# Peptides against a protein of PDB entry 9IZ0, part 125

Target 1, 345 residues: chain A of PDB entry 9IZ0
Amino acid sequence: ITCLGSNGHTYKQLVKGGNDDLRQDAVMEQVFEQVNGFLRSYRKTSQRNLSMRTYKVIPLALKTGVIEWVQDTIPLGEYLDSAHKVYHPKEWSLSTCRKLIAEKQMEDLETRLKVYDLVCRHYRPVFRHFFLESYADPVQWFTTQTNYARSTAVASVLGHVLGLGDRHGQNILIDKTSGEVIHIDLGIAFEQGKKLPVPECVPFRLTRDVVDGMGITGVEGVFRRCMEFTLETLRREEDSLLSVLEVLRYDPLFSWLISPLRRMKKQKMQLENFNQPESGNITTDASRDPKIQRNNVSGESEAERAILKVRQKLSSTLSVEASVGELIRIAQDPSYLALMFCGWS

## One batch from the design tools (peptide; made by RFdiffusion4, then SolubleMPNN)

Design b2_p15_8_s1 (from b2_p15_8, 10 letters changed)
Fold by OpenDDE base, seed 1:
Structure b2_p15_8_s1 (fold): chain B 345 residues (1-345), chain A 15 residues (1-15)
Amino acid sequence: as target 1 above (345 residues)
Amino acid sequence: DELLEFLESRKPKLL
């Protein structure tokens, strides 16, 4: 839809109807805006303009709202699927790769590692081409690639700390103007991704294509340093961040838990969307999620557990450099990546 | 709440 603002400007907006709680997205965007305040307050982060890119979410009801249409963006997964067809036309299709991973999902780690390695040999990274194609000017190329690495570093730290799940290529937008990443569909947070039928086991998305977009230095440059500065800022503002999350503990409409029905639907819809040709008719069958009486006591206990997990991730027991080093190692480890849902690729 | 004022100020007229 197009809406006329009170300022006389027209804004494109996406009306999302479905089972997604847009109130959870709106709350996570408020948390990101508070974190952006912390990032602006510290010299190491402010001098680099480090921020989590936000978008406006207007919840109209529990399952319906208006999302700001972020202009000049593309889903990372949409760009990658198109670019792989152009640059590697003799390699395996994304659908073939996903099928092989899905067929071996119930096998042992050794078998899943062999399948993941085989897929990696037949599906090579291409995301560097986004910057090479889009920016003919060397200064614009360098600036946008730097903005991408910075934005990805902030999103990686926040994604780990807040336990953001469902970070597949369709839930990450690339801004074609700035090179920055925009994370969407924030409905899986506080490690609820570990409760999916295929548990999420990486701290954030650091796939081979995400690294290829960082250029020749990969993770060893702007990205690592910006992760370190972001984590240093969040450790300094631990009490401020926890206080923001404690306000959400008392929100009776905030969902610290992904419902069993929503857990099954998320990974099922991902599988179904892989088998449908590009006819954008999302007929979301309006199966009323039965009102699971949220025993308020169970919600508070899960909120307390979530806040405790955030505190544990901000612990100063390890240096910032050691903590970031371990996060980068785990996020790139084939033994974790091979265990991810086939829709993560 | 700044969000409520923002929502009230942005009440979009559907064109």
Scores: peptide ipSAE 0.000, ipTM 0.226, DockQ to the pose 0.023
Fold by OpenDDE base, seed 4:
Structure b2_p15_8_s1 (fold): chain B 345 residues (1-345), chain A 15 residues (1-15)
Amino acid sequence: as target 1 above (345 residues)
Amino acid sequence: DELLEFLESRKPKLL
């Protein structure tokens, strides 16, 4: 839909209907707005204009809402698929890579590492080309690449601390104007990504293409330093952040658990990416409600566990530099990336 | 090497 704003400007908006509860996205955006307050209050982060890029989510009903259409954006995964075909037309297709990784999903780590390495050799990074193609002016190129590295650093720290899941290339938008990353589909938080059919085992997305977009310095430039400043700010504001999360503990509309429907939808999307449409009429009788034994772990005990895990991630036991160093190491570790659904790009 | 050959043998033939 297109809405006329009170300022006389027209805004495109996405009306999303279906099984996705946009209330969780709206709540996570509110948490990001509070964190952006902390980032603006702290000198080291404010001097760099560090922020999590937010978008407006208006839940209209339990399963319907309006999402701000972020103009001039592209999904990271859409850009990477298109750019890879241009720059590496003799390499494997994304579908071939996905198929090989999935065919080996049940194999040992050694086999999965060999397959991951093979896929990596046949699917090279291209995301540096986003900046080279989009910005003819060297100042604009440098500014947007810097904004990308800064924005990715903030999103990486926040994504880790809040346990944001489902950070695949379609859930990360790139703003073509600013170079900033915009994280969308926030309905997997507080480490619920570990409950997916392919468990998430990285703290945030730091794949080879995500790093290639940072330019020649990779993670050792703007990205690492901005992660450090962001984590330092969040550690300083720990009590403030935890107080915001405690308000959500008492919100009857907020779900600390992945919905069974969302889990099933993600499972289907993971499976459908493997099924070429063979035209077989398999009437899957959708009537067998699997009695998922609700282990009556009270919703309160899951909220408490989530908040405790946020507190643990903000622990000052390690220096900011050591903590960021370990997060960057884990996020780039082939032993973790080989276990992911799409860890190579 | 064997895994590479095995995976190369399973490359979808580009039509």
Scores: peptide ipSAE 0.014, ipTM 0.436, DockQ to the pose 0.036
Fold by OpenDDE base, seed 5:
Structure b2_p15_8_s1 (fold): chain B 345 residues (1-345), chain A 15 residues (1-15)
Amino acid sequence: as target 1 above (345 residues)
Amino acid sequence: DELLEFLESRKPKLL
């Protein structure tokens, strides 16, 4: 929809209806705004303008709301598919790569690793070209690539700490003006990605293309240092962050569990991505609401478990550098990446 | 070639 504001400006908005709980998106955006407060208050993060990019979500009812249309963005996955066809026209198609990974999804780790390595040799990274194409000025190129590495670092730490799932290339937008990442569709949080038909086993998305966008230094430059400063800030503000999450524990509208409907939708998408090229109009008319009796007592126990996992991830048992080093290692480890769903690569 | 042959050898033979 397009709305005329009281200021005379037109705003494009996305009306989302159906099975996605926009209240979860709105709550996660509110948590990100609080975290952005902590990042602005701490010298090491404020000097680098570290923030999680946010967007406006207005829930209107249980399953309907209005989302801000983030202008001047492109989905990471849309750019990568298009760029790969241009820069590597002799390599395998994304559909071929997805099919090969998918056909071996039920096989042992050794077989899945061999398939993942084969796919990696026939589908090379291209995301560095986004910055080279978009910015003819070297200062703008360097600034936008730096903003990308910074925003990806913040999103990676927050994504790990809050246990954000479903971080496929369509749920990560790139701002074409700033190079910053915008995470959308936040309805899988607090490790609920591990309850998907293909469990998520990495802390955040750090695929070869995500690294290629960081330039020649990859993860060892701006990205690692910005992850360290972000995690240091979150450890310092642990009690403040946990207090924000405790308010959500008592919200009767917040769901700490992935809905059965969202799980089924993700299962269906995982199965349909085997059989059809992306025709983007999934109007799923799901008119039969199963009466989910929310036992309130089960919600409090899952909220407590989620908060305990957040506290555990903020533990000072390891240094910030050691913790970030291990997160980066796991997020890039082929033994974890080969276990992801076929659309993760 | 060897990797394709390995992947083909592990196709479940639908008997």
Scores: peptide ipSAE 0.005, ipTM 0.346, DockQ to the pose 0.028
Fold by OpenDDE base, seed 2:
Structure b2_p15_8_s1 (fold): chain B 345 residues (1-345), chain A 15 residues (1-15)
Amino acid sequence: as target 1 above (345 residues)
Amino acid sequence: DELLEFLESRKPKLL
């Protein structure tokens, strides 16, 4: 849909119909706006314009809504597939790499690590080229790469704290104008990614290509420092953030648990991404929802457990630097990345 | 205008 705004500008909007409850995405976007308020209130974060990039989500019904079309964006995974074909045309295809990882999914960690290393040697990082291709001016190049590292740092801390899941390359958009990241499809939160058929075991996405986009310093510099400032701000605003999450405890529309339907859909998407190399457009067949009797008693107990985990992640038991250092270490650990669907890109 | 007003009326309010 294209809408004419009261300002005379035309806005493209995506009407999403399907099995996804856009209310959960709209709720997470409101949590991000509150966090952006905290980031603006502190000198260390405001001086760097640190924010989680947000987009407008308007749920119309249980299975329909309007999403803001984020203009001038590309999915990270779409860019990486295209760029890898250009810069490394003699390396393995994305499909070959996915197939090898899939064929070994049921094997031991040692075998999976050997396959991961083999795939990594035949599929080298390329994301640095996004900035080199898009910006001819060295000042624009440096500015956009800096904005990427900053936005990725905010998204990494916030994604860890809120337990955001399903952070694959199609759910991360890159803004071609600013270099900032936009996270989409927010319906897997509060560590529900651990309940997927391929469990998520990293705190956030920090794969080799995500690091390659940070330039020669990698994680050491803008990214690490911006993670530290973001975590310092969230620790100071712990009570404010927890108060925002407590409102969700009493929202009958919010789901603290991944639905069996969403789990099955993500399972199908994982299987289809193994079998079909090129069609990123998974047409979501509107299969009939069995009336899941939500036992209300389970929802409150899961909300309380989720809020407790957020509080634990904001604990000042370790320094900000030590906490960020450990998060970066775990997010880059091959023993975790080798267990993921696409931990090598 | 009517669509935007309809959409804003459907925006979930957390706070």
Scores: peptide ipSAE 0.008, ipTM 0.347, DockQ to the pose 0.024

Design b2_p15_8_s2 (from b2_p15_8, 10 letters changed)
Fold by OpenDDE base, seed 4:
Structure b2_p15_8_s2 (fold): chain B 345 residues (1-345), chain A 15 residues (1-15)
Amino acid sequence: as target 1 above (345 residues)
Amino acid sequence: EELEKFLESRKTKLL
């Protein structure tokens, strides 16, 4: 829809009428706005204009809402698929890579590492081309690449601390004007990504293409330093951040758990991305409700566990530099990336 | 398409 604002400007908005509870997204955006307050109040982060890029979510009902259409954006995964076809037309398709990783999903780590390496050799990074194609002016190129590295650093730290899941290339938008990343579909938080059919095992998305977009310095430039300043700010504001999360503990509308419906939908989307339409009428009788042992872990116990895990991630046991170094290491580790649905790009 | 089919046919020999 297009709405006329009170300022006389027209805004495009996305109406979602799907089974996804937009209240989770709205609450996570509110948490990001509070964190942006902390980032603005701290000298090291404010001097760099560090922020989590937010978007407006207005829940209208349990399953419907209006989302701000972030203008001039592209999903990272859409850009990468398109750019890879242009720059590496003799390499494997994304579908071909996905199929191989899935076919070996139940194999041992050694086999999965070999498959991941094979995929990586036949699907090279291209995301540097986003900046080279989009910005003819060297100052704009440098500014937008810097904004990308900064926004990715903030999103990486905050995404790790809050345990944001489902960080695939379609849930990360790139702003074509600023180079900033916008994280969307925030309904998998507090490490609920580990409950997905393909468990998330990285702290944030730092794949080869995510790094390629940072330019020649990769992670060792603006990205690492901005992660350090962001984590330092979040550690300083630990009590403030935990107080914001404690308010959510008492929100009867907030779900600390991934909904069974969302889990099934993500499972189905993962499986459908493997089914090319071969016309085989396999009537899979959907009637086998797997007896999910509802361990009656009260919603309060899951909220408490989530908050405890946030506190643990903000622990000063390691220096900021050591903590960021370990996060960057894990996020780039082939032994973790080989386990992911799309860890190669 | 033909290149993808060729690469797919070679994958089954390299794994």
Scores: peptide ipSAE 0.005, ipTM 0.340, DockQ to the pose 0.031
Fold by OpenDDE base, seed 2:
Structure b2_p15_8_s2 (fold): chain B 345 residues (1-345), chain A 15 residues (1-15)
Amino acid sequence: as target 1 above (345 residues)
Amino acid sequence: EELEKFLESRKTKLL
């Protein structure tokens, strides 16, 4: 839909109908707005304009809502597929790579690592070209690449702390104007990604293409430093952040658990992405929900466990530098990336 | 205060 704002500007909006509870997304966006308040309060983060990019979500019903259409964006996965065909036309297709990884999904780690290495040799990173193509002026190029590294660092720390899952290339938008990342479809949080058919084993997405977009310094430049400043801010505001999350404990509409239906939908999307070529908008009309009696007692115990895990991730037992170093190491580890649905790009 | 504003912002989004 297109809405005329009271300011005379036209805003495109996405009406999402289906099985996705947009209340979960709206809650996570509210948490990001609070975290952005913390990032503005500290000189180290405010001087760099560090923020999690947010979008407006208005849930209208259990299965319908309006999402802000983020203008001038592209899904990371859509750009990477298109750019890979241009810059590496003799390499393997994304479908070939996906097929080989899937065919070996039930094999041992050694076999999966060999297949992952083979895929990596036949599917090279291209995301640096986004900045080179889009920005002819060297100052604009450097500014947008810096904004990308900054926004990715904030999203990586916050995504780890909140246990954000389902961070595939279609759920990460790139702003073509600023170079910043925008995370969408936030309904898998608090490590519920580990309960997917393909478990998420990395703290955040730091694949070869995500790193290639950071330029010549990779993770050792702006990215690492901005992760450190973000984690330092979240550790200082631990009690404030935990207080915000405690409010969610008593929300009867908030789900600390991934729904069986959402797991089945993600499983189906994973299987369909093996059998069908290029069409990213699977609107699955899924019929009648059986009334799952939520045992309320299970929800409070899951909320308490989720909040405890957030507190543990904010622990000052390790330095900020050591904690960030370990997160970067794990997020790039081939032994975890080889287990993922798309760990090579 | 910030928690109350967050709670109020949630009440308006749950309606």
Scores: peptide ipSAE 0.000, ipTM 0.277, DockQ to the pose 0.023
Fold by OpenDDE base, seed 3:
Structure b2_p15_8_s2 (fold): chain B 345 residues (1-345), chain A 15 residues (1-15)
Amino acid sequence: as target 1 above (345 residues)
Amino acid sequence: EELEKFLESRKTKLL
């Protein structure tokens, strides 16, 4: 829909209906707004304008709401598919790569690693071209690439701490103006992605294309340093962050569990995205609402486990540098990336 | 202050 604001501006908005509970997304955006408060209060993060990009979510009813249309954005996966056809027209198609990974999904890790390596050799990174083609001015190019690395670092730390898992390329928007990342569809949090049919096994998305967008320094430049400052801020504000999450423990509207319907939808999307090349708007008209009696006791026990895991991830047992180093290592480990739905790009 | 407002806005939604 397009709404006329009281300021005379027209705002495009996405009305989402059906089976997605936008209350989860709205809660995660509120958590990010609080974290952005912590990032603004801390000198090391404030001096770098570190923030999680947020978007407005207005839940109207069960499974219905309005989402802000983020202007001047493109999904990372849409850009990468288009750019790969331009810059590497002799390499394999995304559909060929997906098919080969899917055909070997039930094989051992050694076989899956060999297939992942084969796919990687026939599907090279291209995301550096986003910055090179979009910004002719060297200062704009450097600024936007720096903003991308900063934004990705904040999102990576928050993604790990809040257990957002692997964010597929359609759930990451790139702002064409700033180079910043915007994470959308936040309905899988607190490691519930590990319960998917293809489990999310990485702490955050740090694929070859995500790294290629950081430029020549890759992860060892702005990205690592901004992860360190973000994690240092979150460790300092641990009690404040945990207090925000404890309020969600008692929120009957918040779901600490992935809904069976959302699990089935993600399962179908995982299976269908292996078999279909085209980005068709799958309007799944799944009209039967089973009255999910949320056993409150099961939700409370999952909330407690989630908060304990957040506390463990904020632990000072390892230095900030050691913790960030290990997260970067795991997120880039071929043994995890070979298990992912799309770990090569 | 912002945290207290957030926490209080959540308590009022639970009542």
Scores: peptide ipSAE 0.000, ipTM 0.306, DockQ to the pose 0.019
Fold by OpenDDE base, seed 1:
Structure b2_p15_8_s2 (fold): chain B 345 residues (1-345), chain A 15 residues (1-15)
Amino acid sequence: as target 1 above (345 residues)
Amino acid sequence: EELEKFLESRKTKLL
């Protein structure tokens, strides 16, 4: 839809209807706005303009709402699929790679590692080309690549701390103007990704293409330093962040749990959407999710467990550098990446 | 203060 604002400007908006509760997205965006306040308060983060990119979400009902259309963006996965066909036309298709990973999903770790390594040899990273294609001016190129690495660092720390799941390439937008990342579909948070049929094992998305976009320094440049400054800020503001999350504990509309039906549907729809060509008729059969009487006691106990896990992730038992080093190691470890859902590639 | 503004902004979005 297109709305005329009271300021005379025209705003494109996406009306989302379906099974996703946009109130969860709206709540996570409010948490990001508070974290952006903390990032502006500290010299190390403010001097670098470190922020989580936010978008406006207006929930209209339980399963419908209006989302701000972020102009001049592309899904990371859409860019990568198109760019891979251009730069590596003799390599395997994304569909072939996903099929091989899916066929071996029930096999042992050793077999899954061999398949993941084989896929990696036949599907090389291309995301560096995004910056090389879009920016002929060296200053614009350097600025945009730096903004990408900074934005990805903030999103990686926040994604880990808040336990954001479902970070596949379609749920990460790239701003074509700034190079910043915008995370969408925030309906899997507080480690609920570990409750999917194929559990999420990595703290955030740090695939070979995500690293290739950081340029020649990869993770060891702007990215690592910006992760460290972001985590240092969140550890200082632990009590403030936990107080914001405690407000959500008492929100009867917030879902600390992904429903069993939504768990099954999310990975199934990912498999189906990856196997269908562009015919955009998502006839979402309106199977009424049975009113799971949320036993208020079960929701409160899961909220408490979620807050305790956030506190544990902000623990100062390890240095900021050691904590970031371990997160970067795990997020790139083939033994974890080979266990991910085939749609993570 | 910031927490009260956050709580108040949530009350106004639930109305």
Scores: peptide ipSAE 0.000, ipTM 0.224, DockQ to the pose 0.021

